Peptides against a protein of PDB entry 7SID. Designs and how they scored, part 62

Target 1, 151 residues: chain A of PDB entry 7SID
Amino acid sequence: LHMYLMLLKELPGEEYPLPMEDVLELLKPLSNVCSLYRRDQDVCKTILNHVLHVVKNLGQSNMDSENTRDAQGQFLTVIGAFWHLTKERKYIFSVRMALVNCLKTLLEADPYSKWAILNVMGKDFPVNEVFTQFLADNHHQVRMLAAESIN

## One batch from the design tools (peptide; made by RFdiffusion4, then SolubleMPNN)

Design b2_p17_7_s1 (from b2_p17_7, 8 letters changed)
Fold by OpenDDE base, seed 1:
Structure b2_p17_7_s1 (fold): chain B 151 residues (1-151), chain A 17 residues (1-17)
Amino acid sequence: as target 1 above (151 residues)
Amino acid sequence: SRIEEAKKKAEEFLNLE
């Protein structure tokens, strides 16, 4: 886990995009790592903070490539799972804050949710629709962060 | 197959509760 988190932390951001092939290799184990540590709030927060770089990389890539679509799918699977568990009240506010930041960066890359669609239990949820629910979050800081993303 | 793989991973994530 620690080595993997270290690798995620070292991901270059928007200014230095990785080849999509490298992004795919980093995303492959992510779902498994998240599932193993889904109950660990600190690990989940760390993961969500680090995958912000993945969103930035995806936003700078050509969406027509098969590798890009594959990366999108793997990333959105993870975000969708975090979203679902958030709806089930499994995460504290600090994890929800990190998730909102991920959703914000997704909307910056895809404002109309053309590809940023979460599939949870066989149903599709566009990120722009999912995001609005955080405006009514129980925690003040989460609501404020969500509001800042809209304004 | 890409979609099916994503669904499988999602189910594995969500069913560990």
Scores: peptide ipSAE 0.130, ipTM 0.758, DockQ to the pose 0.733
Fold by OpenDDE base, seed 3:
Structure b2_p17_7_s1 (fold): chain B 151 residues (1-151), chain A 17 residues (1-17)
Amino acid sequence: as target 1 above (151 residues)
Amino acid sequence: SRIEEAKKKAEEFLNLE
């Protein structure tokens, strides 16, 4: 885990986008790692904070590429799982804050949720619709973060 | 496929909580 988290920390920001092939390699173990540590709030928060770099890379890529679609699919699968568990009240506000930041970045890249769609248990949820739900979050800081992202 | 593998792990993620 620590080695993987270290690799995520070292990901370049938006200024230095990674080749999509590298993004795919980083995403490959992500779902498994998240699953193993799903009950660890600190680890989940850390992961969500680090994958912001991945979101930024995905938003700047060519949507017509098969590799881009693959990477988007793998990433959205993970985000969908975090969102689902959030709906089941499994995560504290700090984890939800990190998730909102991920969703915010997705909306910046895809404001109309053309590709940013979460598929959870066979159902599709556009990120813009999902994001709106955080405006009614029980924690004021989460609501505020969601609100400032829309305005 | 890698996508299917990710989906499988996500299902485990959801079902164990």
Scores: peptide ipSAE 0.127, ipTM 0.760, DockQ to the pose 0.836
Fold by OpenDDE base, seed 5:
Structure b2_p17_7_s1 (fold): chain B 151 residues (1-151), chain A 17 residues (1-17)
Amino acid sequence: as target 1 above (151 residues)
Amino acid sequence: SRIEEAKKKAEEFLNLE
């Protein structure tokens, strides 16, 4: 786990994009890692913070590439799972804060949710629709972060 | 496809225990 998290942490941001092939290699074990540690709040927070670099990288890539679509799909699948468990009240506010930051970054890359769509249990949820629900979060810091992302 | 495999892993993520 620690080795994998270190690799995720070293991902460059929007200003220094990685080849999509490298991004795909890093995403391959992500779903499995998240599943294994889904009940560990600290690990989930760390993962969500690190994958911010993935979002920034994907947002700058050529959307016509099959590899880009594949990477987007794998990433959105993980975010969708975190969103679903959030709705089931499985995560503390600090994890939800990290998730909101991921969603914010997605909306910056795709403000109209053309490709940023979460598929959860066979149903599609545009990220902009999902994001607005955090404006009514029970924790004030989560609501504030969501509100700041709109303005 | 790889995407379908990712979806299956997500389902496992959600449904374990």
Scores: peptide ipSAE 0.129, ipTM 0.755, DockQ to the pose 0.922; fails the geometry check
Fold by OpenDDE base, seed 4:
Structure b2_p17_7_s1 (fold): chain B 151 residues (1-151), chain A 17 residues (1-17)
Amino acid sequence: as target 1 above (151 residues)
Amino acid sequence: SRIEEAKKKAEEFLNLE
């Protein structure tokens, strides 16, 4: 876990994107890691904070390539799971804060949710629709973070 | 496929808690 988190943390920002092939390699264990630590709030928060770099890389890549679609699918599958468990009130506010930041970054990369769509239990949820739900979050800091992203 | 395996893990993520 620690090695994997370190690799995610060291991803370059939006200005220096990695080749999509490298992004795919980093995404391969993500679903498994998240599943193993789904009940650990601190680990989940850390993962969500680090995968922000993945979103930035995806946004700078050619969206029409097969590798890009593959990477998007793997990433969104995990984000969808975090969101679903959030709806079931499984995560504390600090984890929800990190998730909102991920969703914000997704919207910056894909404002119209052309590819940023969460599929949960066979149903599609566009990220722009999902994001607005955090404006009504029970915790004031989550609401504030969501609200500032609208402007 | 790799995508199918990822989806399977996500389902486990959701259902095993």
Scores: peptide ipSAE 0.125, ipTM 0.755, DockQ to the pose 0.862

Design b2_p17_7_s2 (from b2_p17_7, 9 letters changed)
Fold by OpenDDE base, seed 2:
Structure b2_p17_7_s2 (fold): chain B 151 residues (1-151), chain A 17 residues (1-17)
Amino acid sequence: as target 1 above (151 residues)
Amino acid sequence: SRRDEAKQQAEQFLNQE
């Protein structure tokens, strides 16, 4: 875990996008890592904070590339799971804050949710629709963060 | 397919106990 988190932390920002092949390699174990630590709030928060760089990388790539679509799918699978567990009230506000930041970044990269669609339990949820739900979050800081992203 | 793989990963994540 620690080594993996270190790798995620060292991801360049949108100004220095990684080759999609490298992004894909980093995403491959992500769902497994998240699954193992799904109940650890601190680890989940850390993961979500680090994968912000992944979203930035995905937004800079060719949407028609097979590797891009694969990477997007890998990432969205994880985000969808985090969102679903959030709906089940499994995460504290600090984790939800990190998730909102991920969703915000997704919307910046894909404002019309062309590819940013969460599939959870066989149902599709456009990120813009998902994001709107955080405007009604129980925690004021989460609501504020969501509102600031829209306004 | 990518969708099938994503579904499997999501299920593994969501069903992890």
Scores: peptide ipSAE 0.187, ipTM 0.791, DockQ to the pose 0.684
Fold by OpenDDE base, seed 1:
Structure b2_p17_7_s2 (fold): chain B 151 residues (1-151), chain A 17 residues (1-17)
Amino acid sequence: as target 1 above (151 residues)
Amino acid sequence: SRRDEAKQQAEQFLNQE
């Protein structure tokens, strides 16, 4: 885990994106790692903070490539799971803050949710619709973070 | 198939209760 988290931390940001092939390789074990540590709030927060770099990479990539679509799918699977567990009140506000940051970055890359669609239990949820739910979050800081993205 | 794979991964994540 720690080595994997270190690799995620070292990912270049939006200004210096990685090749999509490299992003895809880094995303492959992500779902399994998240599954193993889904109950650890600190690990989940760390993961969500680190995958912000992945979102930035995805947003600047050629959307026509198969690798891009594959990477998008793997990333959205993880985000969808975090969102679903958030709805089940499994995560504290700091984890939800990190999730909102991920969703915010996704909307910057795809404002109309053309590809940014969460699939949970076989049902599709566009990120722009999912994001609005955090405007009514129980925690003040989460609502504020969500609101500053729209206002 | 990609969607099916994503669905399977999501279900594995969600079923770790």
Scores: peptide ipSAE 0.185, ipTM 0.791, DockQ to the pose 0.739; fails the geometry check
Fold by OpenDDE base, seed 4:
Structure b2_p17_7_s2 (fold): chain B 151 residues (1-151), chain A 17 residues (1-17)
Amino acid sequence: as target 1 above (151 residues)
Amino acid sequence: SRRDEAKQQAEQFLNQE
């Protein structure tokens, strides 16, 4: 876990996108890692903070390539799971804030949710619709973060 | 593949209620 988190932390930002092949290699173990640590609030927060760089890289890539679609699918599977567990009130506010930041970055890359769609239990949830739910979050800091993203 | 199976299991686990 620690080595994997270190690799995610060292990813370049949007200004220096990685080749999609490298992004795929980084995403390969992500769903498994998240599953193993789904009940650990601190680990989940750390993962969500680090994958922000992945979202930025996905937004800068050729969205029509097979590799891009594969990377998007792998990433969105994980985000969808975090969203589902959030609805089930499994995560504290700090984890939800990290998730909001991921969703914000997704909306910056795909404002109309053409590809940024969360599939949970066979049902599709466009990120732009999901994001608005955080405006009504029970925690004031989460609501404020979501509101700042809109204005 | 084993990779696909692992991904499917992880996805199912994460979607548990």
Scores: peptide ipSAE 0.136, ipTM 0.759, DockQ to the pose 0.417
Fold by OpenDDE base, seed 5:
Structure b2_p17_7_s2 (fold): chain B 151 residues (1-151), chain A 17 residues (1-17)
Amino acid sequence: as target 1 above (151 residues)
Amino acid sequence: SRRDEAKQQAEQFLNQE
């Protein structure tokens, strides 16, 4: 876990995107890692904070490539799982804050949710619709972060 | 496909006891 988290943390930001092949290699074990530590709030928060760099890389890539679609799918699958467990009240506010930041970054790259669509239990949920639900979050900081993202 | 595998992993993630 620690080695993997270091790799995610060192991922370049929006100004210096990585080749999509490298992004795919980093995303490959992501779902498994999240599954193993789904009940660890600190690990989940750390993962969500680190994958922000992945979202930034995905947003600047050529959307017509098969590798880009593959990377987007793998990432969105994980985000969808975190969102679903959030609806089941499995995560504290700090984890939800990190998730909102991920969703915000997705909306910045895809404001109309053309590709930013979460598939959970076989059903599609556009990120823009998912995002609005956090405006009614029980924690004031989560609501404020969501509101700032819209303005 | 790899995408299908990712979906299956997500289902395992969601249903993990």
Scores: peptide ipSAE 0.184, ipTM 0.789, DockQ to the pose 0.920

Design b2_p17_7_s3 (from b2_p17_7, 9 letters changed)
Fold by OpenDDE base, seed 4:
Structure b2_p17_7_s3 (fold): chain B 151 residues (1-151), chain A 17 residues (1-17)
Amino acid sequence: as target 1 above (151 residues)
Amino acid sequence: SRREEAKAQAEAFLNLE
């Protein structure tokens, strides 16, 4: 975990996008790591904060290849799981804040949710529709963050 | 398909403890 988190932390921003091959390698263990630490709020928050770099890389990619779709899918799978567990009230506000930031970044890259679609338990949820639900979050900071990001 | 793979991964995430 620590080595993985360190690697995620060292990822460059959107100004210096990684090759898609590198993105895929980073995403491969992500779901497993998240699953193992799904009950650890701090770890989940840290993961969500670090994967913002991945989202930015995906958003800056102009490639329409299977690798790009694969990377997008793997990432969206993780985000979808976090969203689902959020609906089950498994995460504190700080984790939800980090999740909203991820969703915000996705919407910046794909405002109309053409590819940013969460698949949870066999159902598809466009990120733009998912995002609006955080406007009604129980915590004021989450609502405020969502409201600031919608425009 | 990509969606099927995502579905399977999501289910694995949610079911693993």
Scores: peptide ipSAE 0.162, ipTM 0.776, DockQ to the pose 0.550
Fold by OpenDDE base, seed 2:
Structure b2_p17_7_s3 (fold): chain B 151 residues (1-151), chain A 17 residues (1-17)
Amino acid sequence: as target 1 above (151 residues)
Amino acid sequence: SRREEAKAQAEAFLNLE
């Protein structure tokens, strides 16, 4: 886990996007890692914070690329799971804030939710619609973060 | 496919709770 997290942390930012092949390699174990540590708030927060680099990379890629679509799908599936568990009130505010940051970055890359759509249990949830729900989060810092992201 | 595998893993993420 820690080795994987370290790799995620060391990913280049938006200034130097990763080759999509590298993004895919990093995404391959992501869902599994998340599933193993879904009940660990700190690990989840750390994962979500580190995958921000992935989101930034995905936003800079060609949307028509098969690899890009694959990477987007893999990533969104994981984010959707975090969103679902958030709705189930499984995560503390710090994890939710990390998730909001991911969603914010997704919206910056895809403001109209053309590809940024969460599919959870067979239902589609555009990220822009999902994001607005955090404006009503029970924790004031989450609400503030969400509100600042809209402005 | 890789996408399907990732989806399955994510579903396990949710369903094993």
Scores: peptide ipSAE 0.158, ipTM 0.775, DockQ to the pose 0.848
Fold by OpenDDE base, seed 3:
Structure b2_p17_7_s3 (fold): chain B 151 residues (1-151), chain A 17 residues (1-17)
Amino acid sequence: as target 1 above (151 residues)
Amino acid sequence: SRREEAKAQAEAFLNLE
């Protein structure tokens, strides 16, 4: 875990995006890591904070590429799982804050949720629709963050 | 055990798909 988190932390910034092939390699174990530590709030928060770099990479990529679609799919699967567990009230506000930041970044790249669609339990949830739901979050800071992203 | 708990968590998370 620590090694993987360290690798995620060392991802280059938005100005220096990784090749899509490298993004795919990083995404491959992500679901497994998240699954192992789904109950650990601190680990989940850390993961969500680090994958912001991945979101930025995906937003700058060629959407017509097969690798891009694959990367988007793998990433959205993880985000969808976090969203689902959030609906089940499994995460504290700090984790939800990190998730909102991920969703915000996705919406910056895809404001109309053309590709940013979460599939959970066979149902599709456009990120813009999902994001709107955080405006009614129980925690004031989460609501504020969500509202700030709209303006 | 921790290993059993981790395994259960992994299975539960992956089954959300």
Scores: peptide ipSAE 0.080, ipTM 0.703, DockQ to the pose 0.124
Fold by OpenDDE base, seed 5:
Structure b2_p17_7_s3 (fold): chain B 151 residues (1-151), chain A 17 residues (1-17)
Amino acid sequence: as target 1 above (151 residues)
Amino acid sequence: SRREEAKAQAEAFLNLE
């Protein structure tokens, strides 16, 4: 786990995106890692903070590439799972903060939710609609973070 | 196919709910 998290942490940002092939290799074990540590709040927060680099990379990629669509799908599946578990009140506010940051970054990359759509239990949820729900979060810091994206 | 395997792996987290 530590080695994998270190690799995720070292991902370049929006200014210097990785080749999509490299992004795919890093995403492959992500869902498995998340599933193993789904009940560990600190690990989940760390993962969500690190995958912000993935969103930045995806936003700068060729949207017509099959590899890009594949990477987007894998990433969105993980985010959708975190969102679903959040709705089930499984995560503390600090984890929800990290998730909101991921959603904000997705909206920056895809303001019209053309590809940023979460599929959970066979149903599609555009990220903009998902994001709106955090404006009513029980924790004030989460509401404030969500509100920052509007202005 | 490899793509199908990748999709299945990506969905593993959600499937384990």
Scores: peptide ipSAE 0.137, ipTM 0.748, DockQ to the pose 0.502

Design b2_p17_7_s4 (from b2_p17_7, 9 letters changed)
Fold by OpenDDE base, seed 4:
Structure b2_p17_7_s4 (fold): chain B 151 residues (1-151), chain A 17 residues (1-17)
Amino acid sequence: as target 1 above (151 residues)
Amino acid sequence: SRIEESKEKAEEFLSLE
């Protein structure tokens, strides 16, 4: 876990994107790692904070390539799971804060949710639609973060 | 397929509660 988190942390931002092939390699174990630590709030928060760099890399890449679509799908699978568990009240506010930041970054890269669509339990949820739900979050800091993100 | 694999991983993630 620690080695993997280190790799995610060191991923360059949007100004210096990695080749999509490298991004794919980083994403391959992501769902498994998240699944294993799904009940650990601190680990989940850390993972969500680090995968922000993945979103930035995806936004700088050619969205028409098969590799980009593959990377998007793998990433969105994980985000969708976190969102679903959030709906089931499985995560504390700090994890939800990190998730909102991920969703915000996704919307910056894809404002119209052309590719940023969460598929959960066989149903599609555009990120822009998902994001608005956090405006009504029970925790004030989550609401505040969501609110400032739309301005 | 790749899509099917992604869905499988999603289901696994959600089912391990």
Scores: peptide ipSAE 0.079, ipTM 0.721, DockQ to the pose 0.721; fails the geometry check
Fold by OpenDDE base, seed 2:
Structure b2_p17_7_s4 (fold): chain B 151 residues (1-151), chain A 17 residues (1-17)
Amino acid sequence: as target 1 above (151 residues)
Amino acid sequence: SRIEESKEKAEEFLSLE
């Protein structure tokens, strides 16, 4: 886990996007790692913070690329799971903050949720619709972060 | 398929076990 997290942490930012092939390789174990540590708030927070770079990379890639669509799908699967567990009140505010940041970054890359759509239990949820729900989050810091993201 | 793989991963992630 720690080695993987270290790799995620060292991902280049938007200024220097990774080749999509590298992104795919990094995403391969992500779902498994998240699943394994889904009950660990600290690990989840760390993961969500690190994958922000992945989102930025995805937004800069050719949308017509098969690899891009594959990477987007894999990433959105993970985000969708975090969203679902959030709705089930499984995560503390700090994890939700990290999730909101991910959603914010997704919307920056895809403001109209053309590809940023979460599929949870067979249902599709555009990220823009998901994001607005955090405006009503029980924790004031989460609400504030969500509100700031709109401006 | 890639879609099927994603669904499987999602199911694992969302498992209540």
Scores: peptide ipSAE 0.083, ipTM 0.719, DockQ to the pose 0.754; fails the geometry check
Fold by OpenDDE base, seed 5:
Structure b2_p17_7_s4 (fold): chain B 151 residues (1-151), chain A 17 residues (1-17)
Amino acid sequence: as target 1 above (151 residues)
Amino acid sequence: SRIEESKEKAEEFLSLE
């Protein structure tokens, strides 16, 4: 886990995107890692903070390429799982804060939710629709972060 | 496909809760 998290941490930001092939290799084990540590709040928070760089990389890529669509799909699958468990009240506020930051970054890259759509239990949820639900979060800091993202 | 495999892993992830 430590080695994998270090690799995720070293992903460059929007200004210096990685080749999509490299992004795909880093995303490959992500779903499995998230599943193994789903009950560890600190690990989940760390993962969500690190994958912010993935969103930034995806936003810089050619949306028409097969590799970009593949990477987007794998990433959104993981975010959808975190969203579902959040609705089931499985995560503390600090994890939800990290998730909101991921959703915010997605909306910055795709304001109209053309590709940023979460599929959960066979149903599609545009990220903008998902994001607005955090305006009613039980924790004040989560509500504030969500509100600041809209303004 | 890899996307479908990822979805299956996510479903397993969620089903264990």
Scores: peptide ipSAE 0.084, ipTM 0.732, DockQ to the pose 0.832
Fold by OpenDDE base, seed 3:
Structure b2_p17_7_s4 (fold): chain B 151 residues (1-151), chain A 17 residues (1-17)
Amino acid sequence: as target 1 above (151 residues)
Amino acid sequence: SRIEESKEKAEEFLSLE
């Protein structure tokens, strides 16, 4: 875990995107890692904070490539799972804050939710629709973060 | 509980790649 988190932490920013092949390699174990530590709030928060860089990389990639679609799918699967667990009130506010930041970054990359669509339990949820639900979050800081993101 | 059942489904979802 620590090694993987270190790798995620060291991801370059938006100005220095990784090749899509590298992104795919980093995403490959992500779902499993998230699943293993789904009940650890601190680990989940850390993961969500680090994968912000992945979103930035995805937003800079060729949307027409198969690798890009694959990477987007893998990433959205993870985000969708976190969203689902959030709906079930399994995550504390700090984790939800991190998730909101991920969603914000997704919307920055895809404002019209062309590809940023979460498929959860067989249903599609555009990220913009998902994002607006955090405006009604029980924690004021989450609401504030969400509100700031749309302004 | 309903929440726990949903959590289990979500846990399965997380395992998908």
Scores: peptide ipSAE 0.069, ipTM 0.715, DockQ to the pose 0.096

Design b2_p17_8_s1 (from b2_p17_8, 7 letters changed)
Fold by OpenDDE base, seed 3:
Structure b2_p17_8_s1 (fold): chain B 151 residues (1-151), chain A 17 residues (1-17)
Amino acid sequence: as target 1 above (151 residues)
Amino acid sequence: SSYEETKAIIEKALSEE
């Protein structure tokens, strides 16, 4: 876990996007890691903070490539899982804030949720609609973070 | 629980990769 988190932390920012092939390699173990530590708030927060760079990379990619679709699918699965657990009030505000940041970045890349759609329990949830729900979050800092993303 | 459901979602996705 720690080695993987360190790798995620050292990802380059939006100014230096990774090739999609490299993004895919980083995403391969992500679902497993998230699943194993889904109950650990600190680990989840750390993961969400680090995968923000992955979102930025996805936004810079060619959306028509198979690798891009694969990467998008893998990433959206993870985000969908975190959102699902958030709806069940399983995560503290700091984790939700990290999730909002991920959703914000997705909306910057896909403001109309043409590809950024979360599939949870067989149902599709566009990220723009999902994001709007955080405007009514119980924690003021989460609401503020969501609100500033709209402005 | 919701945790188990999420796990199932992730595991299903992994099986399809």
Scores: peptide ipSAE 0.049, ipTM 0.708, DockQ to the pose 0.089; fails the geometry check
Fold by OpenDDE base, seed 5:
Structure b2_p17_8_s1 (fold): chain B 151 residues (1-151), chain A 17 residues (1-17)
Amino acid sequence: as target 1 above (151 residues)
Amino acid sequence: SSYEETKAIIEKALSEE
Protein backbone atom coordinates (compact mmCIF):
# COMPACT_ATOMS: atom_id res chain seq x y z
CA LEU B 1 0.00 0.00 0.00
CA HIS B 2 2.68 2.49 0.98
CA MET B 3 4.62 1.99 -2.23
CA TYR B 4 1.50 2.41 -4.33
CA LEU B 5 0.48 5.59 -2.52
CA MET B 6 3.96 6.96 -3.01
CA LEU B 7 3.75 6.38 -6.76
CA LEU B 8 0.31 7.95 -6.85
CA LYS B 9 1.60 11.00 -4.98
CA GLU B 10 4.38 11.53 -7.50
CA LEU B 11 2.01 11.63 -10.47
CA PRO B 12 2.66 14.81 -12.51
CA GLY B 13 0.00 17.51 -12.46
CA GLU B 14 -1.47 19.79 -15.11
CA GLU B 15 1.84 21.34 -16.09
CA TYR B 16 3.44 18.02 -17.04
CA PRO B 17 0.78 15.47 -18.00
CA LEU B 18 1.65 11.79 -18.28
CA PRO B 19 0.84 9.61 -21.26
CA MET B 20 -2.62 8.15 -20.84
CA GLU B 21 -1.20 4.63 -20.92
CA ASP B 22 0.80 5.37 -17.79
CA VAL B 23 -2.22 6.91 -16.08
CA LEU B 24 -4.21 3.76 -16.78
CA GLU B 25 -1.54 1.57 -15.24
CA LEU B 26 -1.61 3.64 -12.07
CA LEU B 27 -5.41 3.55 -11.90
CA LYS B 28 -5.74 -0.22 -12.26
CA PRO B 29 -5.14 -1.07 -8.58
CA LEU B 30 -7.00 1.98 -7.27
CA SER B 31 -10.52 0.55 -7.03
CA ASN B 32 -9.30 -2.47 -5.09
CA VAL B 33 -7.25 -0.33 -2.73
CA CYS B 34 -10.18 2.01 -2.11
CA SER B 35 -12.51 -0.90 -1.50
CA LEU B 36 -10.16 -2.58 0.94
CA TYR B 37 -9.53 0.57 3.00
CA ARG B 38 -12.95 2.25 2.64
CA ARG B 39 -13.42 2.21 6.43
CA ASP B 40 -10.01 3.76 7.17
CA GLN B 41 -10.45 7.54 7.29
CA ASP B 42 -6.74 8.35 7.10
CA VAL B 43 -6.09 6.11 4.11
CA CYS B 44 -9.14 7.46 2.29
CA LYS B 45 -8.02 11.03 2.90
CA THR B 46 -4.55 10.23 1.61
CA ILE B 47 -5.92 8.57 -1.52
CA LEU B 48 -8.25 11.47 -2.29
CA ASN B 49 -5.45 13.99 -1.85
CA HIS B 50 -3.17 12.06 -4.19
CA VAL B 51 -5.72 11.45 -6.95
CA LEU B 52 -6.00 15.22 -7.47
CA HIS B 53 -3.05 14.79 -9.83
CA VAL B 54 -5.03 12.23 -11.82
CA VAL B 55 -7.89 14.69 -12.30
CA LYS B 56 -5.48 17.30 -13.62
CA ASN B 57 -4.01 14.82 -16.08
CA LEU B 58 -7.42 13.66 -17.29
CA GLY B 59 -8.55 17.23 -17.86
CA GLN B 60 -5.75 17.85 -20.36
CA SER B 61 -6.07 14.60 -22.28
CA ASN B 62 -7.62 14.02 -25.68
CA MET B 63 -11.23 13.13 -24.97
CA ASP B 64 -11.49 11.27 -28.29
CA SER B 65 -9.14 8.54 -27.10
CA GLU B 66 -10.54 5.22 -25.96
CA ASN B 67 -7.90 5.08 -23.26
CA THR B 68 -8.99 8.49 -21.99
CA ARG B 69 -12.58 7.34 -21.66
CA ASP B 70 -11.44 4.22 -19.86
CA ALA B 71 -9.32 6.23 -17.42
CA GLN B 72 -12.16 8.69 -16.83
CA GLY B 73 -14.56 5.86 -16.12
CA GLN B 74 -12.28 4.18 -13.61
CA PHE B 75 -11.59 7.44 -11.82
CA LEU B 76 -15.22 8.54 -11.71
CA THR B 77 -16.24 5.17 -10.31
CA VAL B 78 -13.93 5.69 -7.34
CA ILE B 79 -15.10 9.27 -6.77
CA GLY B 80 -18.70 8.12 -7.00
CA ALA B 81 -18.09 5.49 -4.36
CA PHE B 82 -16.62 8.02 -1.94
CA TRP B 83 -19.53 10.36 -2.59
CA HIS B 84 -22.05 7.60 -1.99
CA LEU B 85 -20.47 6.63 1.31
CA THR B 86 -20.34 10.32 2.26
CA LYS B 87 -24.10 10.53 1.80
CA GLU B 88 -24.36 7.60 4.16
CA ARG B 89 -22.38 9.65 6.71
CA LYS B 90 -19.43 7.27 6.72
CA TYR B 91 -16.66 9.88 6.48
CA ILE B 92 -15.42 12.62 8.79
CA PHE B 93 -15.11 16.22 7.63
CA SER B 94 -11.44 15.97 6.65
CA VAL B 95 -12.23 13.20 4.17
CA ARG B 96 -15.16 15.20 2.82
CA MET B 97 -12.83 18.18 2.38
CA ALA B 98 -10.53 16.07 0.23
CA LEU B 99 -13.49 14.83 -1.80
CA VAL B 100 -14.73 18.39 -2.40
CA ASN B 101 -11.28 19.30 -3.69
CA CYS B 102 -11.49 16.44 -6.18
CA LEU B 103 -14.94 17.55 -7.30
CA LYS B 104 -13.76 21.15 -7.57
CA THR B 105 -10.89 20.08 -9.81
CA LEU B 106 -13.28 18.05 -11.96
CA LEU B 107 -15.52 21.09 -12.41
CA GLU B 108 -12.54 23.19 -13.42
CA ALA B 109 -11.76 20.66 -16.15
CA ASP B 110 -15.42 20.11 -17.08
CA PRO B 111 -17.59 23.02 -15.89
CA TYR B 112 -20.73 21.74 -17.60
CA SER B 113 -20.32 18.10 -16.53
CA LYS B 114 -20.16 16.80 -20.08
CA TRP B 115 -18.07 13.81 -19.04
CA ALA B 116 -17.80 14.34 -15.28
CA ILE B 117 -20.83 12.26 -14.34
CA LEU B 118 -20.92 9.91 -11.37
CA ASN B 119 -22.70 6.62 -11.90
CA VAL B 120 -23.65 5.12 -8.54
CA MET B 121 -25.94 2.14 -8.12
CA GLY B 122 -27.07 2.42 -11.72
CA LYS B 123 -27.98 6.12 -11.59
CA ASP B 124 -26.19 9.10 -13.14
CA PHE B 125 -25.30 12.20 -11.13
CA PRO B 126 -23.61 15.17 -12.83
CA VAL B 127 -20.74 16.45 -10.72
CA ASN B 128 -22.05 20.03 -10.78
CA GLU B 129 -25.26 18.86 -9.12
CA VAL B 130 -23.38 16.65 -6.67
CA PHE B 131 -21.10 19.54 -5.74
CA THR B 132 -23.94 21.85 -4.68
CA GLN B 133 -24.93 19.38 -1.97
CA PHE B 134 -21.75 20.21 -0.07
CA LEU B 135 -22.94 23.81 0.31
CA ALA B 136 -25.27 22.41 2.94
CA ASP B 137 -22.69 20.20 4.68
CA ASN B 138 -22.91 19.99 8.47
CA HIS B 139 -19.30 21.12 8.92
CA HIS B 140 -18.52 24.82 8.35
CA GLN B 141 -15.13 24.21 6.71
CA VAL B 142 -16.69 21.92 4.12
CA ARG B 143 -19.37 24.51 3.34
CA MET B 144 -16.76 27.23 3.00
CA LEU B 145 -14.57 25.17 0.69
CA ALA B 146 -17.56 24.40 -1.49
CA ALA B 147 -18.59 28.06 -1.56
CA GLU B 148 -15.11 29.14 -2.65
CA SER B 149 -15.41 26.92 -5.71
CA ILE B 150 -18.41 28.89 -6.96
CA ASN B 151 -16.42 32.12 -7.14
CA SER A 1 -14.72 -3.72 -20.31
CA SER A 2 -12.18 -2.65 -17.74
CA TYR A 3 -14.54 0.11 -16.63
CA GLU A 4 -17.40 -2.29 -16.04
CA GLU A 5 -15.17 -4.60 -14.05
CA THR A 6 -14.00 -1.74 -11.86
CA LYS A 7 -17.56 -0.58 -11.36
CA ALA A 8 -18.63 -4.05 -10.32
CA ILE A 9 -15.90 -4.22 -7.68
CA ILE A 10 -16.89 -0.89 -6.16
CA GLU A 11 -20.61 -1.62 -6.34
CA LYS A 12 -20.07 -4.91 -4.56
CA ALA A 13 -18.11 -3.16 -1.82
CA LEU A 14 -20.86 -0.56 -1.43
CA SER A 15 -23.50 -3.26 -1.09
CA GLU A 16 -21.68 -4.64 1.94
CA GLU A 17 -22.05 -1.39 3.90
Scores: peptide ipSAE 0.037, ipTM 0.683, DockQ to the pose 0.867
Fold by OpenDDE base, seed 4:
Structure b2_p17_8_s1 (fold): chain B 151 residues (1-151), chain A 17 residues (1-17)
Amino acid sequence: as target 1 above (151 residues)
Amino acid sequence: SSYEETKAIIEKALSEE
């Protein structure tokens, strides 16, 4: 876990996008790590904060590539899982803040949710629709973060 | 596929919550 988190932390930003092949390699362990530590609030928050770089890379990639679609699918599955567990009130506000930041970044890359669609339990949820739910979050900081992302 | 495997792992985790 430690080494994996270090790799995620050191990912280049939007200014220096990684080859999609490298992104895929980094995403391979992600689902297992998230699944294993899904009950650990601190680890989940850290993961969500670090994968922001992945979101930026995915947004700058060629959408016509099979590798891009694969990477997007894997990433969105993880985000969908975090959102699902959030709906079940499994995460504290700081984790939800990190999730909103991920969703915000997705919306910046895909404001109309053309590809940013969460598939959870066999149902599709466009990120723009998912995002609006955080405007009514129980925690004021989450609401504020969500609200500033709209303007 | 890698995507299918990822989805299966996550769905399994969700089912255990």
Scores: peptide ipSAE 0.036, ipTM 0.681, DockQ to the pose 0.891
Fold by OpenDDE base, seed 2:
Structure b2_p17_8_s1 (fold): chain B 151 residues (1-151), chain A 17 residues (1-17)
Amino acid sequence: as target 1 above (151 residues)
Amino acid sequence: SSYEETKAIIEKALSEE
């Protein structure tokens, strides 16, 4: 886990996007890691903070690329899982904050949710619609973060 | 596909919650 988190942390930002092949390699173990540590608040927070770089990389890629679609799908699956568990009140506010940041970044990359659609349990949820739910979050900091993202 | 595999893993995890 530690090694994987280090790799995520060392990802270049939006200014220097990773080749999609590298993104795919990074995403391959992500679902397993997230699944394994889904009940660990600190690990989940750390993962969500680090995958922000992945979101930025995905946003800079061509949507028509097969590799891009694959990477987007894998990433959105993970985000959808975190969102789903958040809806079931499984995560504390700090994890939700990290998730909101991911969703915010997704909206910046795809404001009309053309590809940023969460598929959870067979249902599609556009990120722009998902994001508005955090405006009514029980924690004031989560609401504030969500509200700031609208402006 | 790799996507389907990823989805299956996550969905399995969700089903256990």
Scores: peptide ipSAE 0.037, ipTM 0.688, DockQ to the pose 0.896

